# Designs tried in a protein design run: peptides against a protein of PDB entry 3ESW. Part 16

Target 1, 322 residues: chain A of PDB entry 3ESW
Amino acid sequence: NNIDFDSIAKMLLIKYKDFILSKFKKAAPVENIRFQNLVHTNQFAQGVLGQSQHLCTVYDNPSWHSIVLETLDLDLIYKNVDKEFAKDGHAEGENIYTDYLVKELLRYFKQDFFKWCNKPDCNHCGQNTSENMTPLGSQGPNGEESKFNCGTVEIYKCNRCGNITRFPRYNDPIKLLETRKGRCGEWCNLFTLILKSFGLDVRYVWNREDHVWCEYFSNFLNRWVHVDSCEQSFDQPYIYSINWNKKMSYCIAFGKDGVVDVSKRYILQNELPRDQIKEEDLKFLCQFITKRLRYSLNDDEIYQLACRDEQEQIELIRGKTQ

## One batch from the design tools (peptide; made by RFdiffusion4, then SolubleMPNN)

Design b2_p21_6_s2
Fold by OpenDDE base, seed 1:
Structure b2_p21_6_s2 (fold): chain B 322 residues (1-322), chain A 21 residues (1-21)
Amino acid sequence: as target 1 above (322 residues)
Amino acid sequence: DELIKLRELIKELEKLAEEQK
């Protein structure tokens, strides 16, 4: 009796799909109660929820995508991508082109477009005067700065001319296309929008220990890839733990389709205590938010994303890209 | 863990089905 393995595989696949889809059904009353209790009683959970409400959706703005594409030197970008692709990309297939694009965007952003601002230049003395700037503290935005989602303004005095220079910490990424300067927050904010504007699957990664970066889903590599605009880094998740010897506790990725604890990808050594939330509660929280973000998707989309999630979880547990 | 096992089993069955063709 030849076992019809094809028939058995099909039957098991149907049952598997049904099981996966069952996890993404509307939350049971008990799950809603657990979620509400968690976000009301745990400050870290409340913070993750608050970030998800912004970071998961803010970059899905077609008007912003258009403004970005109109602002960037697309001719230069694609010329460089085409040049690198022509060297070795043809052997690897069309999907690798997007990896070359992301690598060029990293180069372009750091080298040609955006500037690191530890201290601002003096508005009166001009360029390369940041060395003469003394911090006086921070204050709220003025009426003009408030138009661009500014929560804090750093105030500096020039030691040479005595004038005050304001460094507003803008959260509006469109304003950052004008100012073209900032720290890790401004860099990651605008770069996340840039990647999204090219139609890429992108997540914003928040680290509790005061750093932020991106992840890009590579169709060529078939996985989430570390992307840090500040470092011009592609697929180097180890740079923080190994190269910087940074101590970290939590890395949380925020995307349109989900919220994921990606700590295992980046925290390779020097792990700080994970005492802000129970591990089971964090897992529940991320899954619950992810489920809500997917409520409008069809069964096929839900299934495909769930399969992607499973592969990522396997990667994070085994430490091997399969 | 059970889901991972099920997925692995499905892949093995699909491979066996191809080998029978």
Scores: peptide ipSAE 0.036, ipTM 0.684, DockQ to the pose 0.701
Fold by OpenDDE base, seed 3:
Structure b2_p21_6_s2 (fold): chain B 322 residues (1-322), chain A 21 residues (1-21)
Amino acid sequence: as target 1 above (322 residues)
Amino acid sequence: DELIKLRELIKELEKLAEEQK
């Protein structure tokens, strides 16, 4: 009698689905108490919560998506994507096309659209004068700068003309479409919005050691893919730990559907002490926030996302990109 | 994690089912 493995698998999947769905029900009173105590007593937990309240929702703005798509050279982008897609002759259809799109957006953003700004050019002397700029420190935004979610303005003096140049650190990504310059924060902020504007599933990754990047969920690869706009990097999670020899403690990914500790993907060597929060409390915090973000989803959506989360957790444990 | 083990077992069963077709 041939064992009907398909029937057994289906029965197990039904039971598994019911079990998974049971975990995403409304939080018990005890979980709410644990969460409140954690965010009130642990500064790192409070920081993660604060970031989640912004980063998990801010990029889901249809009006911003329209402005982005109107600002980018879509004809150039799609021409280049079509050209690269045609060379490889892949029969995998629309799923692999999206990987080519993300790779072209990385190229376009770094080479054609956005500029790295270590120091601003002098407002009086004009272009290519940043070498003459001396930092004087930082101050609060003025009335005009405050309109664009500016927390800090870096102040520079020109060694040639003596004039002051302001470099506002804008957090409004729509303002960054105009200024087209910044450091890792501005790059990642605007690039996250750009990817979201194409309807992609994107997370913002915060590293405690002063770097930020993206992850994109590739339907072709069926996993989260490292994306760094500053480096024009696609699927190179090792660049920080190995290539830069960077020491890191925490990498936290923030998306519309969840908050995930992705440290294991990026911290391959030179791990710094993880002493800001207990590992169990961080796991609980991320799961609790993720559960809240999914409260409005239906059972099928919850189950599909839970399956994706499990695949990611398996990947992170095994250290193998499948 | 028992859940990871269960999911892996289900994948193995699905693979065995496909090998029988």
Scores: peptide ipSAE 0.034, ipTM 0.690, DockQ to the pose 0.684
Fold by OpenDDE base, seed 2:
Parts: C-alpha cells; sequence; structure tokens
Structure b2_p21_6_s2 (fold): chain B 322 residues (1-322), chain A 21 residues (1-21)
C-alpha cells in the first residue's frame, strides 16, 4: 500500500493553513483584557505599543515616497548599482539586484547625502565650527520647529562668537531631507523612509540601549537583513555586541506587518537583564500588535506572512543564516 | 514549536512524494 504522501501533505497543509489563519482572527475578549491589563500595568509594554502606533505605519506614505524619490540622485544610485551588479556577473536577476540597491543606498546616504551631527556648526561662524559649540541643554520647539514634529531642541553656544545655535531634533523625515543631518535617530528615520520609498519591506529596529537601525527583507537571501545607515552596514548584526562590545537587553523590530522581538539576532554577548517585562508578556504583546496590524489582510497574505515569521523564528533559534 | 514541526513534516512528506515519482 503505497502511502499517498502527496495527498497526506495536501491535507496537512490545508489544516495547517486553517490553523495559522485561526490565530490571526479577531482577538478573543480574554486576549483584549490581557492586552489592556499589560499596557496599563507595564511601562515597557506601553512604550512598545506607542512606538508601534507610529513606526509600523508612518513610513507607508505614498506622498512621502514620491518626495524622497524626487530628492535623491536616482541616476547616480542606479548607475552605481548597475555597475556593481555587472561586476559580479550574477545571473540571479532582480532579487540580488535589490541587495545591491540597498548597499548603494547605504553608501549614497552616508557618503553623499546625509551628515552626522554630534554638535551643530555655529550658524554665525559657518562650516566646521562644531568644536566651538558648548551644549547649554535642551528646550521645547519654537513655532517653526513645531511644524516638523520636533520633540526637543538642543541648544548650543558658540565659544567664539557667543551666538546660540539651535539643533532641533526633527522626527519629520521630510524635514530631514532638507536638513541632511542628525544622529542615529534622524539617520534611521530618514533611511527607513528611503528604503520604503523603493518599495522594500523594511522594519525599524529599536534598541533599548540608545541605538536604532533597519532591517530589510531580502528576497535573494530570503530573510531579514540587518541594515545600519550610520555604519553603512549590510548584514552585520554582530557589530553591536561583538565589534562595539555593546550591552543590550531588547531589540524590537517595527514593520507595517508586525512587531517582532529580534533581540536574538543582535544580542550575541553582554546581554543585559531583560527585566522590563516578562518574556511571555512581551511575546504576547508583539503577537497581539502583529495580529492587529494584519486584520485587514486576506487569508493568503496572512498565511504568507506567517510562513515568513516562522522562518525568522527558526533562524533566530538556530543561529544559522542559511 | 508544533507548527514548525508540522511544516517540517509537510516538507518531508512533499519530499517523499517527489521521491516516489
Amino acid sequence: as target 1 above (322 residues)
Amino acid sequence: DELIKLRELIKELEKLAEEQK
């Protein structure tokens, strides 16, 4: 009796699909109660929720994508991508081309487009005067700065001319296309939008220990790839834990389709205590938010994303980037 | 974990089905 393995596989796949889809149905009342209790009682959970409400959706703005594409030197970018793609002679088509695009965007952004701003230059003395700047503290935005989602303004005094220079910490990524400067927050914010503007699947990764970066879903590699615009880094998740010897507790990825604890990808050593929330509650929280983000998706989209999520979880457990 | 196992099992069954052709 030849076991019809194909028939069994098909039946199991149907049952599996139905089971997966059942998890993404509207939350049960008990789950809603658990969620509400968690976000009301746990500050970290409240923070993750608050971030998800912004980071999961803000970059999915077609008008912003157009502005980005109009602002970037696309001719230069694609010329460089084509050049690098041609060197490696890859017959592997469009999927690997996107990896080259992301690598060029990292180069272009860091080398040609955006600047690191630890301290601003003096508005009066001009360029390369940041060494003369003394921090006086921070204040709220003025009326003009407030138009660009500015939460805080760093105030600096020039030691040479005595004038005050304001460094507004803009959260509006369109304003960052104009200012062309910032720290890790501004870099990651604008770069996330840039990647999204090319139609890429991108997540914003928040680290509790004051760093932020991106992840890009490579269709070629069939996984989420670490991308840090500040470092011009592609697929180097180890740089923080190993190269920087950074101590970290939480890395949370925020994307349009989900919120994922990606700590295992980046926290390879020097793990700080994960004492802000119970692991089970964090897992529940991320799943619950992810479920909400997927409520409007069809069954096939939900299933495909769930398959991707499972592959990522396997990767994170096995530590093998296949 | 059970879901991963189920998917792995499906893949194994699909592989076995292909080996029977």
Scores: peptide ipSAE 0.032, ipTM 0.650, DockQ to the pose 0.763
Fold by OpenDDE base, seed 5:
Structure b2_p21_6_s2 (fold): chain B 322 residues (1-322), chain A 21 residues (1-21)
Amino acid sequence: as target 1 above (322 residues)
Amino acid sequence: DELIKLRELIKELEKLAEEQK
């Protein structure tokens, strides 16, 4: 008796689709109560919610995308992408072009566009004077700095001329297009916007242990790909745990379509205690926020995203499937 | 976990169906 595996698969797919769609219906009163209680009683949950309210939506600004595209040297970028694609890409299909684009954007951003700023140069002495700068502490923003979503300003004194130099920590990515400098926060913030400006699916990854990076959804690889602008790194999630021997507890990814605990992708060794929230409550929180972010999507969009989510969960539990 | 298993089972069934063609 030839088992009609095709008929069984089709029937299961229908049931699976219906089940998925049922999960994305309006939250039940009990789920709302659980969510409200969790964010009011757990500080970590409140922090994740607060970050989601900003990071999931802030980069979806068409006006910002236009400003980015007008600011970047697109001719140089596409010239380099076309050059690399012409070597290898024709054999692997058109979807790989986007991977080459992201790799070139990493190169361009680090090598040509943005600068690492451990200490600022002295405003009076000029370039390459950061070695003479002594930190005096941090202050609140002045009236001008406050226009650009500045939470803190680092203050430095020049050991040579005695003048004060301010290093405002801007959170406005459009201001960062002008300043062209920062640390991991500024790098990740602006680079997330840059990737979004090319119409890419991007997540902002927050690590509790004071690092941040991106993930890009590769259509070629059919998965989320680690992207660190500071490191010019593509698909190297191991760099933190293995290369840096960094100890970590939580990595949370924030995107327009969801919030996901991606800790398993990056925490390969030296795991710190995950004691900030119960695992079941964190899972619930991420799912609940994700459900809210998808409330306006149609059934087909919800289904496609859910299929992507399930594939990611398989990857995170069992390792790379490809 | 059950949904992940179901998705995997569907993929396995689809593969088996293609192998029978």
Scores: peptide ipSAE 0.023, ipTM 0.593, DockQ to the pose 0.738

## One batch from the design tools (peptide; made by RFdiffusion4, then SolubleMPNN)

Design b2_p22_2_s1
Fold by OpenDDE base, seed 3:
Structure b2_p22_2_s1 (fold): chain B 322 residues (1-322), chain A 22 residues (1-22)
Amino acid sequence: as target 1 above (322 residues)
Amino acid sequence: DEELIEKIKKELEEKYKELLEK
């Protein structure tokens, strides 16, 4: 009895595909009720939903991508990428080029393009005067600042000249292309847009303990890769827990195709209590939002993404990236 | 679908090799 293993394998794959696709059908009424109750009763769930409504879609703007590409020194970037790619003699295939691109974008962004702003320079005294700046607090945006999605303006007084300097915390990434300065929020916001402008699959990672970074999907490594623009870091998810000895509770990744709890990738030690939501409810929430983000996709796209998600979950359970 | 299956098989095989080398 020659068992046609190929026919059995094909049949199992069809059944598996159908099973996966069945999970991404429109939410049942009971799931909608559970979701509504969760976001209405749990503040953390409401926060995750609110972030998803912005972060999952805001960077998918072709007009912004064009403005980014027109603003960056693409000749310098590609020259450096081509130089590093040529050293490896193409032995690892074409997909590795995107890893070199992301590494160069990290270098370019930190070294040549964007500036860390712990305190602003004095508008009157000029450059390298931030040491003389005393924080006075925060204010709402003025009429000009409000045009660029500014929620808060930090106010500083110069100890030398007594003048006031405003540091608006802009959330408009196009304004950040002009200002070219900020903290982790501004860095991650603009860098997420930059990576998206190169056609990459990118997620924004929010950490509850006041840090933010990116992940990009490497086709070469076939996984989500940690990317921190502030640190010029590529594939170093351990830097927070190990190098910084940072205590953390939640890391949530927001992308166009899904919302994922990635805490297991980054919280390797010094875990803080995860008491903001039940683990099952957080898992349900992320899956529910992810389903909604995929409602317009075809069956093949849904299946491809579901396979990628399963591989990521296996990776996160096994701790294999270290 | 065959290309996706081959890709998934290859990824599973690579992950299995990585598991065996540890």
Scores: peptide ipSAE 0.013, ipTM 0.433, DockQ to the pose 0.076
Fold by OpenDDE base, seed 4:
Structure b2_p22_2_s1 (fold): chain B 322 residues (1-322), chain A 22 residues (1-22)
Amino acid sequence: as target 1 above (322 residues)
Amino acid sequence: DEELIEKIKKELEEKYKELLEK
């Protein structure tokens, strides 16, 4: 009896596809009840939901992508990408080119484009005057600042000239293309949009312990790659736990196609208590939101994304970035 | 799909060999 392994494999693949697709069908009434109860009773779950409603879709704006591409020095960027790509002896058309692009975008963004703003420069005294700035506190946006999704304005007084300088914390990434300054929030916000503007699969990673970064899906590496614009870091998920010795509890990735608990990628030591939600409820929440984000996708798209999800879960369990 | 079929096929062949060696 020659076992037709090819026929068996094909039958198993069909059944497996059907099984995967069955998980992405419309949520059962019981799942909806569980979800509603969870987001109404658990503040962390409500926060994750609220973030997903913004972060999963806000960067998928073609008008913003055009503005970004018009604002960046694309000639410089591609010149540098091509130079580094050629230097390493790669042929044109390899999926690895995108990794070089992301690395150059990290360089360009940090070195040429955006500025870290711990304190603003004095509007009167000019550049490199931040050392003379004393914080007076925070206030709400004025009428002009409110146009650019500003939640908070930090107020500073210049010790030299006595003038007040406002540092609005803009959440509008298009305004950040003009201001070209901020902290981790502004950096990650604009850089996420920049990566999206190049047609990349990008996630925004929120850490509960007051940091944010990106992930991009490398087609060359066939995985999600850590990207921190503040650090000019590519594929260094260990920097927080190991290099910074940062204590962390939760890292949640938000993308157009899903919400994923990526804590295992970044929390390698000094784990804080994960006491904000039950692990089963967090897993359910992320899966439920992910399922909702995929409702408009076709069966092939759903299947491909599910394969990526499974591969990522295997990676996160094994602790081996292959 | 073809790559996944070949992977599944190979895993089935390996499992079958392991069962025959027992």
Scores: peptide ipSAE 0.016, ipTM 0.411, DockQ to the pose 0.771
Fold by OpenDDE base, seed 5:
Structure b2_p22_2_s1 (fold): chain B 322 residues (1-322), chain A 22 residues (1-22)
Amino acid sequence: as target 1 above (322 residues)
Amino acid sequence: DEELIEKIKKELEEKYKELLEK
């Protein structure tokens, strides 16, 4: 009996589309009750919700994208991308150009644009004086710092001149275009906005164990790609677990179209206890938030995103079996 | 949809071959 694979494939596609669209219908009253109870009773769930309310939407600001593009040396960036694309890109097709762009943005950001700041330089003594800085603690922002979404200001005293230097931890990425310095939080925040400003599909990844990075959806690789601006790293999800021997419990990705537990991509060894929430409740929470984020999308957009979601889930399952 | 149909078709054919070789 010749199996008509074409007819089977067509039938499967129709059934799959209908099934996916059924999942994105309005939440049942029972699901709303479960969600409300979960975020009111579980602190981790409340934290994920709170982060989603900010991180899933804040970077989708056209005015910010314009300011970013006006601030970056686009001539240098595209010159370098074109140079790398001319070497190898013609054989791989046009979609690889975006991978070269992200790699150049990683280079440009780390090497030319942004600086790591463990301790600030002394405002009085000038450059390369951070070694003389003693931490005095942290305080709330002043009236000027408060304009730029600053929650915390680190206070340092210079051992040489005795003057106080403030290091405000700005969460406004537009202010970071001016200050051009920070730690993993500032790096990831601004770099996420930079990638978004080029029209890329980007997620912000939060790790519970005090690190943050990005994921970019590569059309060439047809998957989410690890991107760490601090490390100038592209497609190296193993660096934390393997290279750093970092112990981790949760990695959650936040994007405009969804919230996803990506822990399986990054936690390859030294897994810490996942005791903050039940696995079933975390899965429900991420799916529920994702469903809300997609509420305004049409059926074709929902279907396309759901196909990507299923591919990612398959990838995340297979990666643990190797 | 046609590209996806061809991908699904190919995957089904491959899985069917793998099942016949077992």
Scores: peptide ipSAE 0.018, ipTM 0.420, DockQ to the pose 0.579
Fold by OpenDDE base, seed 2:
Formats: sequence, C-alpha cells, structure tokens
Structure b2_p22_2_s1 (fold): chain B 322 residues (1-322), chain A 22 residues (1-22)
Amino acid sequence: as target 1 above (322 residues)
Amino acid sequence: DEELIEKIKKELEEKYKELLEK
C-alpha cells in the first residue's frame, strides 16, 4: 500500500488550519458569561483586563511613532547598528540586523537618552542635588500635570534650600520624550513606544512584583526576546530570578495581537504562590482577550499568529531557548 | 506552508514506521 504521505499531510494541514481558525471565531455565549463572571469576581482578572485595554493598543499610534523618530538621533543609531552589523552580521543574513538595532536602541536609550530618577534633582539647586531630597509623600496632579496622563505626583523637599520639587509620574510617553527621566514604569513605557516606532512586534511585560520590561519578536531568532531598557538587557530572561534573586508570581505580556502568561520564561526559581487566580481561569482569560484582539484579522493572519503562539508555548514548556 | 507540509509528512512517516515495527 503506497501511502501518499504528501496528500495526507496536505489534508491534515487543511484540517489543522480549520481547527485553529475555529478557536478564533466569535466567542460562544457560555464563554462570554464565563469571562464576565471572572472579571467581576476576580480582582486579578479585572486588573489583567484593565491593563490589556491600555497596553495592547496605546502604542499603535502612527503620530506618536513619527514624534519618536523625529526626537531620536537616528543618524547615530543607524551608524552604530551598521558598524556592529559590518563586523559580524554579514555571515548571518539580513534578519540579524533587527537584533543589532534593538541592542543599539538599548544602548542609546540608557546611555545617551533617558535617566534613572530615584529622587528628582532640586528645581532650585540644579543638577546632581537628588541626595538632598527628602520625600514628603504623593499627591494628585495639578492642572498642567493632568494634561500628560499623570495619576500621581511624588513630592520632595530639598534639605539645602527648603524648596519643594514635584516628580510627576507621567504615563504619556510623548511627555517622557521631553522629561527623559523616570523609574522602571517610565523607562518601559517610552522604550515600548520606541521599539514600536521602528515597526517591531513588541509586548509589554507586567510583573506583579513591581517590575516591567519588554519583549520583541526577533525574526532572526524566530522567538520572543526579553528586552529590559533599565538593564540594557537583551535575551537575558534569567536576570530577575537568578541575578536579582527576585521572588515572582506572575509575568503577563501585553501586545496588540495577544495577552500571554510568560511567567515560565522569567520565574526560574523563588516562585511565589500563584494564588490570585486559578491557573485554568488565567489561561481562559488570556485566550479570551487574545481572541478579542484578533477579531478583525483575516484567516491567514490568525493562522500565522496561532502558529507563533504554539511555537512559544512549546518553547516555554521545553525550557530550551538557550 | 511547504515547510509545515514537509514537517507533517516526516512526522507521519516516522509514526508509520513505528507502527510497522510494533
């Protein structure tokens, strides 16, 4: 019996494509009820939904991309990328150029563009005066600060001159192009927009234990790559669990095309109890939000993204990204 | 699609060989 394995493979591929596409059809009434009940009864689920409503779409703004590209020193960036690509990249093909670009953007952002702000400098005493600053607490934004999506303002008193300095925690990434300072939240927010402005496929990773970073999809590596602007880190998902010995419970990635639990990539040791939601409910929630984000995509786009999702799930199970 | 077809084809051929060896 000459089994035509080619014809069987083609038939299985068609059936598999149809099966995958069937998962991304409009949600059944029972799924909608389950989703509504979950977000109304579980605070963590409500938080993930709220984050998805912002983080999955906010960076897909062409006007913001233009402002970013006009603000960055593109000549310096591309000069440095071309220089590094000319050393090693010719052997590995054009797809590696994007990895060099992301590495240079990490360098440029940390060294040339943005500043870490544990405490602000005194507005009266000038630069390098943060050591003289005492926190007085936090308050709501004033009328000017409110224009830039500011939820909280940290208040500091200068021990030298006695003047008050305000450190508004801006969520508007365009304002961050001006202020060029912040903590992990401001760093990750603006850096996510920067990566998006270069046309990259980017996710914002939220960690429950008060850290945030990015992932970008490397076409060269054919996977999601860890990117932390604060650390100038590329493809080092272990830094939190191993190098920092950080205890973590949840890492959730938010992108335009989906919401994914990426905890397995980053939580390598010192796992905290995952007691905020049932694992089955978190999986359902992420899948449901992902399905909603893909409702406007065509069948081929849905299929390609589903293949990528499956590869990522295999990667996360096998632990073989290195 | 061609790479996936070739992958599925190989997996089917391997599974078929394993079934014939049992």
Scores: peptide ipSAE 0.017, ipTM 0.427, DockQ to the pose 0.823

